# Peptides against a protein of PDB entry 5KEZ: the designs that were tried, part 204

Target 1, 320 residues: chain A of PDB entry 5KEZ
Amino acid sequence: NVAIYNPFRPWWERYQPVSYKLCTRSGNEDEFRNMVTRCNNVGVRIYVDAVINHMCGNAVSAGTSSTCGSYFNPGSRDFPAVPYSGWDFNDGKCKTGSGDIENYNDATQVRDCRLTGLLDLALEKDYVRSKIAEYMNHLIDIGVAGFRLDASKHMWPGDIKAILDKLHNLNSNWFPAGSKPFIYQEVIDLGGEPIKSSDYFGNGRVTEFKYGAKLGTVIRKWNGEKMSYLKNWGEGWGFVPSDRALVFVDNHDNQRGHGAGGASILTFWDARLYKMAVGFMLAHPYGFTRVMSSYRWPRQFQNGNDVNDWVGPPNNNGVI

## One batch from the design tools (peptide; made by RFdiffusion4, then SolubleMPNN)

Design b2_p23_3_s4 (from b2_p23_3, 9 letters changed)
Fold by OpenDDE base, seed 1:
Structure b2_p23_3_s4 (fold): chain B 320 residues (1-320), chain A 23 residues (1-23)
Amino acid sequence: as target 1 above (320 residues)
Amino acid sequence: SRAYMVEDASFWGTDSPMYGYPA
């Protein structure tokens, strides 16, 4: 991915790919392979946060400032390490003046325009689908068990399905023959927008962002909410079907106190309440549960916003 | 107990600035 130095190596640089090489601040391919093997050998499975909607930001300078030194040129949409070219992006399809998503009530913009400047891949093209599938299949062959599909709301469900249809079965060294990868899709659906979580049920599970948001309000006793109201927690609260839901108290994004869920989101900063929420989540039989493992950073609030919400995970091993 | 309808996303906020880029 792109190496961002201002601010210094933020967490979100990981979501700006310039190649599909397993060569990042998280480690190299050998280290990753080693981890996957060791985990699989003791029954711990690995799923990968797959960034397949886009490449890096259009405003990033061309060059080799990337975690594996790969050359890239956002201006010309040149990513030779894949390779992608200008033919592989939705620039001509997006009709907004900026090239970015400007109206989230326009599903076409949401899916065909750039998410906050991120170069939007033309997932309608078989070539692009194949390159992504090759990346994911490489991971499957290494031994991963599945994927979180980043920014799924910004991809057409049919394009996702086309990619998934190209995927290998899981590695038979650790999984039963014919096993399919576990897929869950990040779709932020809190209502009020045309794109719905149900649009993606056919591809796999979907993140239920209402879960953490509503649980937070209940645990915090906001708006007179009571834990006794959780008697019909899940579908009874209007959440997606349990077998389609991936649930969580917080994620890396809304842990920063804004966005999907806002201030209702409970985090490790609210230790007691957070433990209550996580405990409830793990005890209640709704959805597939995900527990957050995060890190502390030096929060600095200015006008209600943490100006250090960019701080990435600790890195002291010299990996660039 | 209560059942909630899908609320307006604007109330909770839409996508966070998940993918920043330097100016």
Scores: peptide ipSAE 0.020, ipTM 0.585, DockQ to the pose 0.033; fails the geometry check
Fold by OpenDDE base, seed 5:
Structure b2_p23_3_s4 (fold): chain B 320 residues (1-320), chain A 23 residues (1-23)
Amino acid sequence: as target 1 above (320 residues)
Amino acid sequence: SRAYMVEDASFWGTDSPMYGYPA
């Protein structure tokens, strides 16, 4: 991915790929392979956060300022380490003036335009699908158990399906023959927009962002909500079917206060309430549960916004 | 007792999948 120095090595640089090389601030491919092997050998499975909707931001300077030293040129859409070129992006399909998503009520913009300047891959192309599948299959071969598909809301479900259809069975060293990767898709659907979580049910599980938002409201006792109202928690609250839901109290985005769920989201900063929420989530049978592990950072609020929301994990001069 | 609350999409910030991403 790109190495960003202003601000200094933010967490979100990880979501701006310039290649599919397993070479980042977290380590190299050999170290990753070693970790996966050690985890699998004790029954701990690895699920990779796969960034496949886009490459890096269009405004990033060209050069070799990346975690593996690969050259890239966002201006010309040149990513030779893949390789991708201008033919592999949706620039010509997006009809907005800026080239970015401007209206989330326009599903075509949401899928064909750039997410906050991130160069949008042309996932309709078999070449692009194949390059992504090669990346994911390499991970499957290493021994990962499945994937979180980042920014799934911004990909056409059919394009995702086409990629998934190219995936190999899981590594038989640790998984039964014929096992399929576990897939869960990040889709923000709190209502009011044309793109729905149900559009993605055919590809695997989806994130249920209503879960953390509503649970936070209840435990905070906002709007007169009571714990007793949770007696029909799950589908009774309008959530997706349990067998399609991946549930969580918070994630890396909404933990920083501006993602889906807003101020209702409970985090480790609210220790007592957070323990209550996580305890309830783990005790209740609805959905597949995900527990957050995060870190403290020096929050600095200005006009209700944390100006240090970019701060990534503890590091030594950028190295994790 | 209540079973569900009607949501306002603008209130919940449904269009912010990755807040940390630069524009």
Scores: peptide ipSAE 0.024, ipTM 0.605, DockQ to the pose 0.034
Fold by OpenDDE base, seed 3:
Structure b2_p23_3_s4 (fold): chain B 320 residues (1-320), chain A 23 residues (1-23)
Amino acid sequence: as target 1 above (320 residues)
Amino acid sequence: SRAYMVEDASFWGTDSPMYGYPA
């Protein structure tokens, strides 16, 4: 991914890929392979956050400022380490003036335009699908158990399906022969927009962002909400079917307080309430649970926003 | 920062009603 130095190596640089090489702030491919092996050998499975909707931001300077040193040129859509070229992006499909998503009530914009400047891959192309599948299959062959598909809301479900259909079975050294990768898709659906979580049920599980948002409201006792109202928690609250839901109290985005739930989201900053929420989640049978492991950063609020929400995990000069 | 959708709490009103409990 892009190595960003202003601000200094933010957490979100990981979501601006320039190649599918396994060289990151966390280590190189050999170290990753070693970690996966060690984890699998003790029954701990690895699920990779796969960023396949886009490459890096269109305004990032061309060069070799990347975690693996690969050259890239966003301006010309040149990513030779893949390789991708201008033919592999949706620039010609997006009809907005900026080239970015401007209206989230327009499903076509949400899928075909750039997510805040991130170069949008043409996932309708078999070439692009194959390059992504090769990346994911490499990980599967290493021994990962599945994937979180980042920004799934911004990909056509059929394109995702086409990629998934190219995937290998899991590594038989650790998984039963014929096992398929576990797939969960990040789809932010709190209602009111045309794209629905149900659009993605055919590909695997989806993130249920209503879960953390509503649970936060209840535990915070906002708007007269009571814990007793959780009697029919899950489908009874209008959530997706349990067998399609991946649930969580917070994630890395809404932990910063301004995404997919806003201020209702409970985090480790609200330690007591957060423990209550996580405890409830783990005790309740609804959905597939995910527990967040995060870190403290020096928050600095200006006009209601944390200007340091970019801060990544504790690191040694950018390496974690 | 990384691009992600900022959700409006006003969308919560479009959620399905809770069966047997206030919406």
Scores: peptide ipSAE 0.022, ipTM 0.535, DockQ to the pose 0.027; fails the geometry check
Fold by OpenDDE base, seed 2:
Structure b2_p23_3_s4 (fold): chain B 320 residues (1-320), chain A 23 residues (1-23)
Amino acid sequence: as target 1 above (320 residues)
Amino acid sequence: SRAYMVEDASFWGTDSPMYGYPA
């Protein structure tokens, strides 16, 4: 991915890929392979946060400022380490003046235009699908158990399906023969927009962002809400079917007030209420649960916003 | 930085069957 130095190595640089090389400030491919093997050998499965919707931001300077030193040029859409060229992006398909998503009520823009400037891959192209599949298959062959598909809302479900259809079965050294990767898709659906979580049910599970948002309001006792209202928690609250849901109290985005859920989201900063929420989630049968493991950072609020929301995990001069 | 734009909606629904943990 791109190496960002202003601010200094933010968490979000990891979501700006310039290659599919397994080489980041967290380690190299050999170290990753070793970790996967060690985890699998004790029954711990690894799921990769796969960034396949886009490459890096269009405004990032060209050069070799990347975690593996690979050259890239956002301006010309040149990513030779893959390789991708200008033919592999949706620049011509997106019809907005800026090239970015401007109207989230237009599903075509949401999927064909750039997410906050991130260069949008042309996932309708078999070449692009194959390059992504090769990346994911390499991980599968190493021994990962599945994937979180980042920014799935911004990809056509059919394109995702086409990629998934190219995937290998899981590594039989640790998984039963014929096992398929576990897929859960990040789709933010709080209602009010044309893209729905149900559009993606055919590809795997979907993140249910209503879960943390609504649970937060209840536990905070906002607007007179009571714990007793949780008696029909799950589908009764309009959530996706339990067998399609990946549930969580918070994630890295909404822990910083971004993404979905706003101020209702409970985090470790509100320790007592957070423990209540996580305890409830783990006790309740609805959905597949995910527990957040995070870190503290020096928050500094200005006009209601944390100006240090970019701070990544504890590191040694950028190396994790 | 990366930010998603979403519109929140209120849901209440009706009673639904309780499901077990996924297999």
Scores: peptide ipSAE 0.020, ipTM 0.495, DockQ to the pose 0.030

Design b2_p23_4_s1 (from b2_p23_4, 14 letters changed)
Fold by OpenDDE base, seed 1:
Structure b2_p23_4_s1 (fold): chain B 320 residues (1-320), chain A 23 residues (1-23)
Amino acid sequence: as target 1 above (320 residues)
Amino acid sequence: AAAAAEQEKLRERVREYILQKPK
């Protein structure tokens, strides 16, 4: 991915790929393979956060400032390490003046335009689908069990399906023959937009962002909410079907107030309430549960915003 | 309904700021 030095190596640089090489600040491919093997050997499975909707931001300078040293040029859409070129992006398809999503009530913009400047891949093209599938298949062959598909809301469900149809079965060294990768898709659907979580049910599970948002309001006793109201928690609260839901109290985005849920989201900063929420989630039989493992950073609030929300996880591998 | 759109817009604004800041 792109190496950002101002601010110094923020968490979000990881979501700006310039190649599909497994050499980042998280480690190199050998280290990753070692981790996957060791985890699988003790029954711990690995699911990769796969960024396949886009490459890096259009405003990033061309060069070799990347974690694996690969050259890239956002201006010309040149990513030779893949390779991608200008033909592999939706620049000509997006009809907005900026090239970015401008109206989230227009599903076509949401899927065909750039998410906040991130170069939008032309997932309708078989070439692009194949390159992504090759990346994911490499991970599958290493031994991962599945994927979180980042920014799924911004991809056409049919394009996702086309990619998934190209995937290998899971590695038979650890999984039963014929096993398919576990897929869950990040879709922010709190209602009020044309794109629905149900659009993606055919591809796998979907993140239920209403879960953490509503649970937070209840535990915080906002709006007169009571714990007793959780008696019909799940579908009774208007959430997606349990067998399609991936549920969580917080994620890396809304932990920092950047995504769905707003101030209702409980985090480790509110330790007591957070433990209550996580405990309830783990005890209640709704959805597939995900527990957040995060880190502390030096929060500094200015005008209600944490100016240090960019701080990445602890790292001791230098400037790699 | 409108709240969801606002949250997404907020996310977008934050990301836009992040992407534009280094340059």
Scores: peptide ipSAE 0.025, ipTM 0.620, DockQ to the pose 0.090
Fold by OpenDDE base, seed 4:
Structure b2_p23_4_s1 (fold): chain B 320 residues (1-320), chain A 23 residues (1-23)
Amino acid sequence: as target 1 above (320 residues)
Amino acid sequence: AAAAAEQEKLRERVREYILQKPK
C-alpha cells in the first residue's frame, strides 16, 4: 500500500493498495506465511481484510513511496505491479463532476464512483476480477480461512460473486477438503439508502451496523431505551437474518467517531458500558460475533472530532 | 410508530457522524 508520512503512517494507509504483494508495515510474505502457519497449528484461523474495491487515492503522488517499494502513478492509473492501467478503472463510468461519490442515494454512484478519491476498480472486467482472485487465492493457498471484503457496498454484488466463484478451496493442510473460504462483507446499511445488505446475502455474511448502533442506545439508556427491550434482540429489531449477520459493538471507523453508527457506538473508551455491550453480544445467539481488539492513542478533540483519529497501532518508526 | 420514529432519529444522528474512509 501507499506509505503516508503526513500524518506519519496512519492506519488508513493500509486501505490504499498499490499492489497485491504481501509486503506491508506488518511484514513480508514469508513472515505472513509463518504467522498463518503458526496460528493454524494452534487452531487460530486468519481472515484477511481484503481491499479489492479500489487502489490508492487519486491525489497521491506518483513514485515508489509504498510499503513494498512498488512504483505507482495514480494520475495515470498506472499500477504496474498488478498490473493495472487506465482501462481497469471506472473513471469513464462515473458520471459525477468530481469523479467521487456525491450522492449515496444513487446506487450507481456508490458503486461506480470513487470512494473519497480512492481509484475505483472496474470490477466488471474479467481481467480485474482475475487479478483480485489471484491475490485472494494466493492467500487461500497460504492457509487463510477467509476474508472480510472491504467496501463491499461500493461493489456490485454480481462482481463480487464473480470473484468469489474463482476462489480455491481452503488449504487441505489445515481445513477439510472442499472447504470454502469464509466471506463476510462490509456493507453499511442503516436504512434510508437504496443499497441494502440483503443485496449481498448471496455472497456471504454481511456486517450488521444496526447492531452496535442500537445496542449503544440501549445500554446508554438513550431515548428511554431499556435493557428489557432486548428481549427480541436480533431479527425482532429489524436486523438481517442471524445466519447472514456479522455483529460487533464497534469497529475501527466508528471507534474513532466516524464511519457508521454515530455517537451511540460504544468503545473501550467507555469501559464499563463497553464491557456490558460486548458481554451481551457474546452471550446472545444472534449473528456471528466479532470482538474488537484495539489500542489507545492520544485523542485530541476539535469541534467534536478527534484530530488524531489517524493514529495507527504501536509501531517502531512505522513498522508494526 | 414510536419505533419508527426512534429509528429515524438514529438515522439522522448517524448521518451527522458518517465519514467515509480518509484519502
Scores: peptide ipSAE 0.019, ipTM 0.555, DockQ to the pose 0.050
Fold by OpenDDE base, seed 2:
Structure b2_p23_4_s1 (fold): chain B 320 residues (1-320), chain A 23 residues (1-23)
Amino acid sequence: as target 1 above (320 residues)
Amino acid sequence: AAAAAEQEKLRERVREYILQKPK
């Protein structure tokens, strides 16, 4: 991914890929392989956060400022480490004046235009699908168990399916022969927009963002909500079917918005309430559960916003 | 700097959706 130094190595730089090389601040490919092996040997499975909707931002300077030193040029859409060129992006397909998503009520824009300047990959192209599949298959062959698909809302479900259909079975050294990768897709569906989480059920599980939002409201006793109302928690609250849901109290994104007024999301910053919410989630049978392991950072609020929300995990001068 | 700002805006948008803030 792109190496950002201002601010100094923020967490979000990881979501600006310039290659599919397994070479980041977390380590090199050999170190990753070693970790996967050690984890698998004790029954701990690895799921990769796969950023496959886009490459880095269009405003990033060309050069070799990346975690593996790969050259890239956003201006010319040149990513030779893949390789991608101008033919592999949706610049000509997006019909907005800016080339960015301008109207989230237009599903076509949401999927075909750039997400806040991030160069949008032409996932309709078999070449692009194959490059992504090669990346994911490399990980599968190393021994990962599955994937979180980042920004799934911004990809056509059919394009995702086409990529998934190219995936290998899981590594038979640790998984039964014929096992398929576990897939869960990040789709933000709180209602009110044309794209629905149900559009993606055919590809795997989806994130249920209503879970943390509603649970936070209940635990905080906002709007007269009571714990007793959780009797029919799950589908009874309008959530997706349990077998399609990946549920969580918080994630890395909404932890950084916790300080916002009216924010229902519970995080470790509210330790007691957070433990209650996580405990309830783990005890309740609805959905596939995900527990967050995070870190504290020096928050500094200005006008209701944390100016240090970019801070990544604890590190020694950029080395994790 | 421009790249950083672009990425941060993306994450802010996500947070806004999750936290049910006005668009």
Scores: peptide ipSAE 0.026, ipTM 0.648, DockQ to the pose 0.211
Fold by OpenDDE base, seed 3:
Structure b2_p23_4_s1 (fold): chain B 320 residues (1-320), chain A 23 residues (1-23)
Amino acid sequence: as target 1 above (320 residues)
Amino acid sequence: AAAAAEQEKLRERVREYILQKPK
């Protein structure tokens, strides 16, 4: 991915890929392989956050400022380490003036235009699908158990399916023969927009963002909410079917939304309430549960926004 | 700076989603 130095190595640089090489601030491919092996040998499975909707931002400077040293040029859509070229992006397909998503009530824009400037891959192309599948299959062959698909809302479900159909079975050294990778898709659907979580049920589980939002409201006793109202928690609250839901109290994005957006979301900053929420989630049978492991950073609020929400995990000069 | 701004906007959109009232 792009190595960002202003601000200094933020967490979100990981979501701006320039190659599918397994060398990042977390380590190189050999170290990753070693970790996966060690984890699998003791029954701990690895699921990779796969960024396959896009490459890096269109405004990033060309060069070799990347975690693996690969050259890239966003301006010309040149990513030779893949390789991708201008033919592999949706620049000509997006019809907005800016090239970015401008109207989230337009499903076509949401999927065919750039997400906040991130270069949008032409996932309808078999070439692009194959390059992504090769990346994911390499990980599967190493021994990962599945994937979180980042920004799934911004990809056509059919394109995702086409990629998934190219995937290998899991590594038989650790998984039963014929096992398929576990897939869950990040889809933000709180209602009111045309794209629905149900559009993605055919590909795997989906993130249920209503879960953390509503649970936070209840535990905080906002708007007269009571714990007793959780008697029909899950589908009874309008959530997706349990067998399609991945649930969580917070994630890396919304834990940084203290005030001015994610105020209901409980995080480790509110330790007692957070423990209550996580405890409830783990005790309740609804959905597949995910527990967040995060870190403290020097928060500085200005006008309700934390100006340091970019701060990455504890590191040594950018290396974890 | 440009890259940072893009990611900040992305996070803001996520925050906005959370403000919506589900059924």
Scores: peptide ipSAE 0.025, ipTM 0.628, DockQ to the pose 0.146

